# Peptides against a protein of PDB entry 3C66, part 35

Target 1, 189 residues: chain A of PDB entry 3C66
Amino acid sequence: KSWANLFEKNDFFFRYKFYLEITAYTRGSDEQHLKWSGLVESKVRLLVMKLEVLAGIKIAHPFTKPFESSYCCPTEDDYEMIQDKYGSHKTETALNALKLVTDENKEEESIKDAPKAYLSTMYIGLDFNIENKKEKVDIHIPCTEFVNLCRSFNEDYGDHKVFNLALRFVKGYDLPDEVFDENEKRPSK

## One batch from the design tools (peptide; made by RFdiffusion4, then SolubleMPNN)

Design b1_p12_4_s4 (from b1_p12_4, 6 letters changed)
Fold by OpenDDE base, seed 3:
Structure b1_p12_4_s4 (fold): chain B 189 residues (1-189), chain A 12 residues (1-12)
Amino acid sequence: as target 1 above (189 residues)
Amino acid sequence: MKYKITNSIIDL
């Protein structure tokens, strides 16, 4: 990666106090995930546009690249656990109970043929206009519209046993470890 | 349709 790309990434996850995480989940094939996550990614700009017009949001800035991960996921309970625990530094350690698929282990027979959950996560940095005396901003409507847009694109995406979509609001100090490079220190509270 | 929106209300 160029120094410029590293700097841009580092600046992004330190620039904002608040982030919206959009995670596409697939318990199935890599091909199924590629189609699902690609669809979700293609719609993120529409969500950004809807967020920017909300009273109290000053900036909604998408990060340009998804973060990709996959886990061995033998059961539906494991898939629910992934969706519950992923996306927060406080809870992500629970995922250590599952086998993370890596470039080093993906060809192991026990991993190659195992059921997998695939994750693609997109981040939106949020800046708020505090001057408008709105103590609260509700993003539920634009988020719901976004989910409905993604899920309605194909009837197969209605199967929650295979395809899921989650939106999580997080503070910068609670971002997952995946967003930081080895030499970066997590933002303080 | 099952989806999750976590903390949709933001306290400023």
Scores: peptide ipSAE 0.219, ipTM 0.835, DockQ to the pose 0.719
Fold by OpenDDE base, seed 5:
Formats: C-alpha cells, sequence, structure tokens
Structure b1_p12_4_s4 (fold): chain B 189 residues (1-189), chain A 12 residues (1-12)
C-alpha cells in the first residue's frame, strides 16, 4: 500500500467517535462474493445520502475502500457465528476458532478447496449534532431501506444461506482490529 | 439470518 493509503486509513479511524459498519457476507464462491459485495458497495452512497438528512446526524463520511476477509466456513453454524461476532473488538476474538484465509495460507490444500465465507466491510464515519438535545438518533429506516434495495436487486440475493448483509453501529474504541496497523494504538474510551 | 441492524437506536 502507498504511504498515502496508510495515512488516509489511519486518519479516518481516529477522526470519528462513531462508525456504521456495512458488511456483505457470502458463503459460496469468490465470483458470487465479487458480484454481491460490488453491488452493496455501489449502493453505499445512497445510504450516506439518507443518513445525512436525518435530524441529529451532522456528517456521514464513507471510507473509500472495503476491508476484505475470508474464513474457512464448513457449516451453517460457523456462518451464523461469523455474522454474530464480526465487527466488534469485544467479540471478534471468537473468530479465532475459525481459520482465517491469508495470502500466506490460501494455497494450502486444506484451505484452497474448503468452503469459505467471504466478508467485505465498508465503514461510514458519523458525527452527531449533540447541541440539538437529541439524546437519541434512530437510523433503522434508512438502514432497512438500504438492505431492501440490495436484496431486491437480484432474486439470488434472497438466499440467506449464501448472501447476507449486516449493518452495525460501533464506537471508535470498539472497531475491529483490521482497521488498525500493528503499531497503531486503539482509540481510548 | 436475513439481515442484521445492530444498535439502530443510538444513545448519544
Amino acid sequence: as target 1 above (189 residues)
Amino acid sequence: MKYKITNSIIDL
């Protein structure tokens, strides 16, 4: 990665107190995931536009690139576990029970031909208008509309055993480890 | 799971 890409990444994940994570999941082929994640990514700008007009949201800034990961995923229960535990520093350690696919291990016979779950995660940094005495902001409607938009694009995306989509609101100190470099200190509470 | 929206109501 260029120095510019590292700097942009570091600045983004320290800039906001709050983030919305959008994760496209695929338990299937890399080709299936490429189509699904590419569709979801192409629609993120529409979600941003809907978030920005909500009372209490000051800024919604998408990060420019998805984070990509994949796990060996032999069972449906493993796939549900990934979807439950991924996206929070508090819970992501449970994923250590699964084999993470890396550039170093992807050619191993036990990994190469194994069933996989693919993940593409987009991040939106959020800034809120605290001064307007709104102690609560509800993002349920724009998030639901976004999910419905993605899922309705193709009938194949209705298969929840293969294709899933999750939106998770997290605080900056609870972001997954993937967003930080090894030498970077996680934001404090 | 069809889809998940986690913490859709945000306490500020």
Scores: peptide ipSAE 0.217, ipTM 0.835, DockQ to the pose 0.744
Fold by OpenDDE base, seed 4:
Structure b1_p12_4_s4 (fold): chain B 189 residues (1-189), chain A 12 residues (1-12)
Amino acid sequence: as target 1 above (189 residues)
Amino acid sequence: MKYKITNSIIDL
């Protein structure tokens, strides 16, 4: 398959057993989120490069399109809940307690002026060199370096009440529902 | 900015 085909949704979320999710969170304006998420997204390629050279990583392939979502987020506790529950099929149902902002509802008076949490999520598909069944791969270092790179870009990104970043390692069967189309069946364990 | 890195140690 051409390198270009790796960036199409197609079978991307079925191709790998493992994924790294990079989610930029913003509780603030859409403009703030655009700047923050755009920065994070612009750096994902550097994370990929660092992952590819790790012992035990065979492949690190980014999905090029972010997944965008936003929620009505009236409190800091709601914002913490979003960051805790998002990015895993096991926990994402907790987000049903919040109002998802959609194109259909965004102009509703109760939603339009409500505080928002914005989410942009990038995915990296991971394949590993399994030479030994007891092999452990630690991706903490490259992930931490990526976080440091993003947060150090602007002092405004120091405000954790507004800007946050999460990196979540997940198995394909635990990917969020948003990555699958209605006609697609979630990967089994 | 708070950050979270979850499951960084991967058991293969």
Scores: peptide ipSAE 0.335, ipTM 0.891, DockQ to the pose 0.860
Fold by OpenDDE base, seed 1:
Structure b1_p12_4_s4 (fold): chain B 189 residues (1-189), chain A 12 residues (1-12)
Amino acid sequence: as target 1 above (189 residues)
Amino acid sequence: MKYKITNSIIDL
């Protein structure tokens, strides 16, 4: 079972040319993030269903597990930077200016009590009906409906200083490094 | 920012 999940992970990020990234952000407590990310994750299947019925989308396949990360985030500007730079290989190197929280460092005095930004990211692989190469697919409507569904669940999620939600459309060659194992080569253009 | 949708229009 562990090997099957590893192989499924490895194949997933190579199977599609296009991905939709859904990231729940929280600048606050771990408990706040657990509630927010858990809500977002619970609704991803509804977004998938709405994407699958679009005429230009052949397949919308969710990856089964979220990617979790957290950073020391002392300022609002740092939180805005995380939301701007995360989710693309082209821009993620800017996050190296922040301290990534790891299992090895989380108990360090400078990290333990520091303000944190928490990230939970879900991925949807997308395959398109290419029969008419000239057709634009607009995913704005289902994405907006999804955001409204998540944000309307609790009034506390209206505080954008604490809770944020981003949907990023990316190509497979521009996926974050976190989705690949150390021995895997990133897809080429 | 309320939410971010990046590249919602996909040119195939």
Scores: peptide ipSAE 0.212, ipTM 0.834, DockQ to the pose 0.740

Design b1_p12_5_s1 (from b1_p12_5, 4 letters changed)
Fold by OpenDDE base, seed 1:
Structure b1_p12_5_s1 (fold): chain B 189 residues (1-189), chain A 12 residues (1-12)
Amino acid sequence: as target 1 above (189 residues)
Amino acid sequence: SYTLHSDMVIEL
């Protein structure tokens, strides 16, 4: 069972043409982010269940682990930029203007006490029933219900200066670099 | 805010 899960992890980001990215953002404390991201992560399975019953969706498969990152985020404009640019290979290079927090640099005095934006990203691989080439699949309803569900648990999650939640529909060739190992080639178009 | 970065209507 453990080996099968390792092999399934290795090809997850190559297995599907389409992915839904769910990112929880926090500009605040690590404790605030742990609570917010933990809540979002706990609800992803409910979103999957709602997607699976939609006409035209054949499979909605969640990746088992979140991707975690954090940036030094001194301004509100930096926080807006992170939310705009993150989650797409086409735009993620703009994040190089910010200091990524790593295990190697987190103890640096300039980073330790700096304002931070925290990111936790979950991925859902999507396969569609293409038999009827003219069917539009609308995932807006289940995604909106999911966002409302996450935000309804605490009024503090309504503060958009601190807490945000983004959903991005992405093609496999436009996934962020973080999902691939250094030796893996990005899927072609 | 709730950010939808793409149209959630998938045209197949």
Scores: peptide ipSAE 0.175, ipTM 0.808, DockQ to the pose 0.810
Fold by OpenDDE base, seed 4:
Structure b1_p12_5_s1 (fold): chain B 189 residues (1-189), chain A 12 residues (1-12)
Amino acid sequence: as target 1 above (189 residues)
Amino acid sequence: SYTLHSDMVIEL
C-alpha cells in the first residue's frame, strides 16, 4: 500500500493493537497553541524514526492528522485533570465535568472569553515483533528524547502552567472515543 | 508537566 493509503483514517484505529498518543496541551491563547502544537507535530517524524529502529518494534506508523479539542479551563487543577484524564477511554468520561468548546458554542459569551485548554493529539500505530517473547520494548527512551526535543526548542515551552506534552501508550480498545466515527464500534479486548 | 505515562515499558 502506498504511504498515502496508510494515512487514511478508515482503518488506522483498528489496524494496530497498540498506539502511542502524543498530546500537546496549551492553557493560553489559540496562537500559543498553534505554535506549540505545530512544533510538536513537526517533530513526530523524528520520534517515529527512533521507534522504528527499536528491535522490538516492527512498525511505527503515524496518523497524519491531529485531533483537535479545547475545553473551558478555569483553573490549574482543571488543566491538570485534563492532562490526567485525556487520551484513555477508561478515564475520558471525567472530562465531561468540563465544557468542551465546539463550533456551536464557541461564540457563547461564557465560553468566548473563558480560559481555555487546547489539545492537539497525534497517534502512532505500533506493531511489535512477537517472536522475541521475552523482550521488553522500552519506548521510554525515545519518548523522553522527543519530549526534551520539543520542550527545549523555546524557553517559553518550559512554562508547565501554559505548555505541556504528554505521551501515552494505549491499547486499541482504550483509544479515546474521538478517534472513532459514530458508526464505528470500539475494538474489543 | 511534560508527562510520560508509566506504561512506556512494554512487556511483549
Scores: peptide ipSAE 0.167, ipTM 0.805, DockQ to the pose 0.749; fails the geometry check
Fold by OpenDDE base, seed 5:
Structure b1_p12_5_s1 (fold): chain B 189 residues (1-189), chain A 12 residues (1-12)
Amino acid sequence: as target 1 above (189 residues)
Amino acid sequence: SYTLHSDMVIEL
């Protein structure tokens, strides 16, 4: 199969049992988010390289495009809730309490001028070497190094009230609905 | 803060 087929949305999210989600959060301007998310995205390849050298990981394949979303986010508590609930099908329904910004509603007066949280999410598909009898793979080190690398790039990115970065390990059946088309059935457990 | 969710130790 050509590399092009690996990056088709529909094939990628059915190909792996496990995924690593990397979400850049910004509670601020679109310009702030563009800079922050662009930085994070530019460094994902370094995380992939660090994951690939782990003895328990056979393959780490990044999806080439971020998933973009934004919510009306009037409070800091709402911003914390987004970061807690986003990235898992089990918990993402809690985000229905917030107003999702869409192309259809973005020009509404109540949304246009509202404080927003912006999200850019990158996905890495993971295949593991089960044959090596490693019952456990620890990815804390490369993930922590990645976060530190992103946060240390500019002093402004140290402000956790504005800029955040989360990494979540998720099973294919627990991927967010955003990765599937309306006509696609999510992977079974 | 950044969030590394607790499941960074993958049990296979």
Scores: peptide ipSAE 0.167, ipTM 0.804, DockQ to the pose 0.741
Fold by OpenDDE base, seed 2:
Structure b1_p12_5_s1 (fold): chain B 189 residues (1-189), chain A 12 residues (1-12)
Amino acid sequence: as target 1 above (189 residues)
Amino acid sequence: SYTLHSDMVIEL
């Protein structure tokens, strides 16, 4: 398959057994989120480069399109819950307690003026060199460096009440529902 | 918060 086919959504989320999720969170304005998520997205290539050179990683392939979602987020507790529950199929059902902002409802008065949490999620597909008898690959270092790089870019991004960044390692079968189309079957365990 | 989930150690 050509490299171009790796960027097809359907192929990407079925190709790898493992993914690294990078989620930029913003509880604030859409403009704040655009700046924050744009920064995070701009740095993903640096993370990929660091992952590719790790012993045991064969491929680190970024999916180039972010996944965007937003929720009505009236409280800090709701924002913490979003950050805890998002990014895993096992836990994402907890987000059903919150109002998802959609194109259909975004103009509703109760939603339009509500505090919102914005989410932009980038994915990196990971393939591992199993032949190297390393039963464990530690990605803490490159991930921490990435977080520090994003966080240190502007002092405003130090406000954890507004801006957050999470990295999650997930198996393909535990990817959020948003990465699959309605007609797509979730990868098997 | 800026969060690295505990699953940053991949067991293969």
Scores: peptide ipSAE 0.162, ipTM 0.804, DockQ to the pose 0.733

Design b1_p12_5_s2 (from b1_p12_5, 8 letters changed)
Fold by OpenDDE base, seed 3:
Structure b1_p12_5_s2 (fold): chain B 189 residues (1-189), chain A 12 residues (1-12)
Amino acid sequence: as target 1 above (189 residues)
Amino acid sequence: SYRFHSDFVLDL
């Protein structure tokens, strides 16, 4: 059985106390997002390898599939709000002010031709060495190297009005609702 | 620039 088949989706978001979220944002075309998110996703394995060699990290396990969402995003302020509020259960309710694009509404005239922000989010589950509980684990270096690798690939990805990349460290109880099925209960503190 | 929403200095 491939290592991928041992982790049911439902177990992944309950297995770890801590997660690293990597979100690629695009305010532009679907084609632009496909190229940008595909690049980011292709580099996640390199980030995992850099995390695994850190003394405080026991396991860095990537979830194999991205989570995809898109919003009607008429203004730059809306795009900033999405980037600020997305990726945490505590703050994601602010996104209710925006129109989520769904399979049911995507053909509506008001949505079809509207400016959109596209989001692709990758998750890495983190387990830490208990013996090093008193030691601060600094993951800033591998994360910065990862971002630089993604942004330097093409000069167009330097346009922050269109392309953005965010990394967020979250606890399991603060994961976005999108990672849980309707029948699943969010992890407690 | 990239966005880091947390200080990736994890106090465990």
Scores: peptide ipSAE 0.308, ipTM 0.885, DockQ to the pose 0.785
Fold by OpenDDE base, seed 1:
Parts: sequence; C-alpha cells; structure tokens
Structure b1_p12_5_s2 (fold): chain B 189 residues (1-189), chain A 12 residues (1-12)
Amino acid sequence: as target 1 above (189 residues)
Amino acid sequence: SYRFHSDFVLDL
C-alpha cells in the first residue's frame, strides 16, 4: 500500500495501537530550527526502513507531515520542562504554564522578542506481528542509529542547550491532543 | 546525547 494514502490525516491516528514520536527541539532562532528539524525529518525514512526489517514489526508507516509548535522559553528549566512533558496526553497539560506562540499572538512585542523553543514532531504508526510469539520487540538499535545519524551531521547539533532530539513510544490513547481535530474522539484504552 | 522517553524493549 502506497504511503501516499497515509496523507489523509483522518484515520492515521486511529489506525495503529502504537506510535513512535520523533521530536526535534530548538531553543534559538527560526533558522536554526528549520535546519535542524529539516535534517531530522529527512532521516525519518531511514529509520522506517530499519524498523520494517525487524522481526516482530509488521508495519512501520510514517505520517508525512510534521507537527509544528513553539513556546516562549525564557529559561533552560522551561526548555527541559518542554522536552519532558511534550508528546504524551498524560503530561502535555503541564505545557499550559508556558505561552504557546500562535499566528494570532506572534506579533505581540512580549512574544516577538522572547526566547523561543521550537518543536517539530514526526509520527510513525507501528503494527506488530503478534503471531511470532515474541512478547518483546527491541527497537533500541534502529532508534539509536537514527539519533547518532542526526547528531553527527554537524558539530553544532551537539549543543544540547540549543538542539535536542527525543523519541517516545506511545499508545494511541496517549497521543497528544494536537493530532486530533476538535470533533474527533481520542482512542480508548 | 538524546532523550528516550521509553524503554525500546517493547513489551506488547
């Protein structure tokens, strides 16, 4: 089945029980984030290819569009909080303590001149071969190789005060609210 | 370094 048919957002986040989230973080300029996130996004296909060949993975399908967000991030502690809390419905409410940058507020002087954290998130839907009686699937190696590939591209990406990369394995019922439309009901457990 | 929020030895 062509990945092209996965462009319809409508059922992607309901189709799988499990997802791998890949988030590129930047505390810096828009230009820095564009370069970093663009690099990460360009390598997601390679991660998918490595996941698809693992015994126990039946399907690894990327969602083709990144989710973009940004927050006012005046401190390093705020940046750590964003990285800790983002990507799970259980924890994302903690981000309400931060000012989300929107198209409506981005020109406000207090927001325009504020330090920002930028987020770009890619999703991979996962289906597993339960029949193989493997109660466990290890995806650590492909994920580590992916991170190393992204981080090794430029020495500047070694600065964790600016550039970060997170991977999170989540269940469909714990996906962030951003993936659902206002009229969509979150998947049940 | 990187951030892994999960153990990637997945118990299904």
Scores: peptide ipSAE 0.301, ipTM 0.882, DockQ to the pose 0.753
Fold by OpenDDE base, seed 5:
Structure b1_p12_5_s2 (fold): chain B 189 residues (1-189), chain A 12 residues (1-12)
Amino acid sequence: as target 1 above (189 residues)
Amino acid sequence: SYRFHSDFVLDL
């Protein structure tokens, strides 16, 4: 299958046992988020390149499109909760305590002018060259380099009250519900 | 600081 076919949603989230999630968070304006997330997204290809050359990694394939979401986020504690709980099926139900912004509700006065947290999430599917089950793969270096590259681009991105960046390694069965269509069954353990 | 939610020394 051509590399182009991997960028179609249809089987990407079933193709790999493991994924790396990259989430850009912004508690601020839509304009602030567009700049921040756009920067992060523009650098994902560099992270992929660094992952691909690691001996233990057979494949690192990015999903082409970010997943976008936003929540009403009235407090700093809410923002912390979003960053802690988002990105895992095991924990994402905690976000039900917050108001998800949708296309249907975004124009409501109670939502339109409310403080918001914006999320943009990129996914990388990972396949490993594991000959022995005892082999460990360390991806800490390329991930840290990626974070440093993004955060150093503008001094404003040092304000963790507004801008944040998270990386999460997840198994396919623990991917957030957002990656699956309503008719798709989550991968089993 | 920026968040790492997992140990990136992957035991597979």
Scores: peptide ipSAE 0.313, ipTM 0.886, DockQ to the pose 0.785
Fold by OpenDDE base, seed 2:
Structure b1_p12_5_s2 (fold): chain B 189 residues (1-189), chain A 12 residues (1-12)
Amino acid sequence: as target 1 above (189 residues)
Amino acid sequence: SYRFHSDFVLDL
């Protein structure tokens, strides 16, 4: 089977027990988000390369497409909540308190001109060496280097009121609902 | 700054 089949959505979110989520957040304009998320996305391959060489990691496989979402985000507290709750099935229901922007509602007067938080999320599927399952795998260094690389690219990205970057290690059963199709059943524990 | 939602010291 060609490597191309591994990048198809069909089984990616069922293939791995573990995932690393990388989310770029922007509370600002769509243009600001496109620049920020595009930068982050462009650097994910470097993170993958750094993960793959770790003794405990057998496979680090990026999903090729970002997941995009946006919320009406009238306050800084709302933005903090989004950053805290997004990326885990356990916590994502808290986001139901916010208005999700959709193609159907984006032209509504209450939404069109409202402050927004934009999210772009990249996923890396992780497989670990069995021999190292008894040992702790530390991925802190490559993750920190990745964040520093993204944040240091432009001084504007130092404004945490606008631009944020989060990394989350999740199990397949705790992936956000957005990664599954309506007809797909979430992986079991 | 950045946000890490895990310790990244993975117990597997």
Scores: peptide ipSAE 0.288, ipTM 0.875, DockQ to the pose 0.771

Design b1_p12_5_s3 (from b1_p12_5, 7 letters changed)
Fold by OpenDDE base, seed 5:
Structure b1_p12_5_s3 (fold): chain B 189 residues (1-189), chain A 12 residues (1-12)
Amino acid sequence: as target 1 above (189 residues)
Amino acid sequence: SYTLHSSFVIDL
């Protein structure tokens, strides 16, 4: 199969049992988010390289495109809630309490001028070496090094009120709805 | 400084 077929959206989110989600959050301007998310995206390849050398990981494949979303985010509590609930099918329904910004509603006065949280999410599909009787794989070190690398790039990215970075390990059946098309059935448990 | 959701010790 060509590398091109590995990056087709529909095949990627059915191919792996496990995924690592990397979400860059910005509560601020679109310009601030573009700089922050672009930095995070540029470093994902370094995280992949660090994951691939772990004895328990057979394959770490990045999805090539970020998933972009934004919410009206009037309070700091709303921003914390987004970061807590986003990235899992089990919890993402809590985000329905917030106004999702869409191409259809972005020009509405109540949305246009509202404070926003911007999200850019990158996915890494993971395949594990089960044969080596390693019941456990620890990915904490490469994930922490990745976060420190992104946060230390500019002093402004130390402001947790504006810029955040989350990593979530998720099973394929618990991926967010955003990764599937309307006609696609999510993987079974 | 970042939210690591879930144990990154993955039980396989």
Scores: peptide ipSAE 0.160, ipTM 0.800, DockQ to the pose 0.756
Fold by OpenDDE base, seed 1:
Structure b1_p12_5_s3 (fold): chain B 189 residues (1-189), chain A 12 residues (1-12)
Amino acid sequence: as target 1 above (189 residues)
Amino acid sequence: SYTLHSSFVIDL
């Protein structure tokens, strides 16, 4: 069972043409982010269940682990930029203007006490029933219900200066670089 | 509010 899960992880980002990205953002403390991202993560399974019952969705498969990242985020504009640019290979290079927090640099005095934006990203692989080429699949309702469920859990999560939640529909060739190993080639169009 | 980066109406 453990080996099968390792193999399934290795091909997850190649298995589907389409992915739904769910990113929890926090500009605040690590403790605030742990609570917020943990809540969002706990609800992803409910979103999957709602997607699976939609006409035209064949499979909605969640990836088992979130991707964690953090940036030095001194301004509100930097936080807006992170939310705009993150989650797409086309735009993620703009994040190079910010200092990524790593295990190697986190103890640097300029980073340790700096304001931070924390990111936790979850992925759902999507497969569609293409038999009726004319059917539009609308996932707006399940996604809106999911956001409302997360945001309504605590009034503090209504503060958009601190807590944000983004959903992005992405093609496999436009996934962020973080989902691939250094030796893996990005899926072609 | 939440950020929607794409249309959730998927044209297949």
Scores: peptide ipSAE 0.161, ipTM 0.798, DockQ to the pose 0.748
Fold by OpenDDE base, seed 4:
Structure b1_p12_5_s3 (fold): chain B 189 residues (1-189), chain A 12 residues (1-12)
Amino acid sequence: as target 1 above (189 residues)
Amino acid sequence: SYTLHSSFVIDL
């Protein structure tokens, strides 16, 4: 398959047993988020390259498009909760306690001027080479290097009150609901 | 710093 066909959503979230989620968080302005998420997204290819060369990884395949979401985020505790709960089907229901910003509600007076947390999430599908007799693959180093690369780009990105970056290793059955269309069934365990 | 939500040591 051409690289182009691999980037289509169609079966991406069903193709792999494992995914690495990369979420850029911003509690601030949309402009701040666009800069931060754009930076993170621009570096994902470097993470992919670092993952692909690991002996236990057969494939590290990025999904081409970020998933964008935003929540009304009145407090720092809400922001921490978003970062803790987002990115796993097991925990994402906790986000129902917060107001999701949508195109339908964004102009509501209570939402328009409210503090917001913005999220941009990138996905990397992972296939592992079991035949290499490695019972374990450690991806900590490339992930840490990626985070350091993003965070060190600008001093402002050191402010954890505003800018955060999370990496989550998830199984396909634990992907967030947002990655599936209404007619798609979540992968089973 | 960054948030790790899981072990990056993956059992195969």
Scores: peptide ipSAE 0.163, ipTM 0.802, DockQ to the pose 0.720
Fold by OpenDDE base, seed 2:
Structure b1_p12_5_s3 (fold): chain B 189 residues (1-189), chain A 12 residues (1-12)
Amino acid sequence: as target 1 above (189 residues)
Amino acid sequence: SYTLHSSFVIDL
């Protein structure tokens, strides 16, 4: 298959057993989120480059399109819950306690003026070199460097009440539902 | 299967 086919959503989320999720969170305005998520997205290629050179990583392939969601987020506790629960199929059902903002409901008065948490999630598919007998690949360093790079870009991004950045390692069967279409079957364990 | 050393929810 050509490299072009790797950017097809359906092929990407079934191709790899492992993914690195990068989620930019913003509890604030849409404009704040656009700036923050755009910055994070602009740096993902640097993370990919750092991952590709690690012993045991064969491929680090970014999915180019972010997944966007937003929730009514009236409290800091709700924002912490979103950050804890999002990005895993096992835990994402807890987000059902919050009001998801949709195109259908965004103009409702109770939603329009509500505090919101915005989420932009990027994915990196990971393939590992099994032949190297390294049962453990440590990606902590490049991930930490990436977060530091994003957070240090502007002093405003140091405000954890507004801006957050999470990196989550997930298995393909534990990807959030949002990455699959209604007609797609989730990867098996 | 490869095991990663940490859950990288990195709230820096």
Scores: peptide ipSAE 0.054, ipTM 0.657, DockQ to the pose 0.075; fails the geometry check

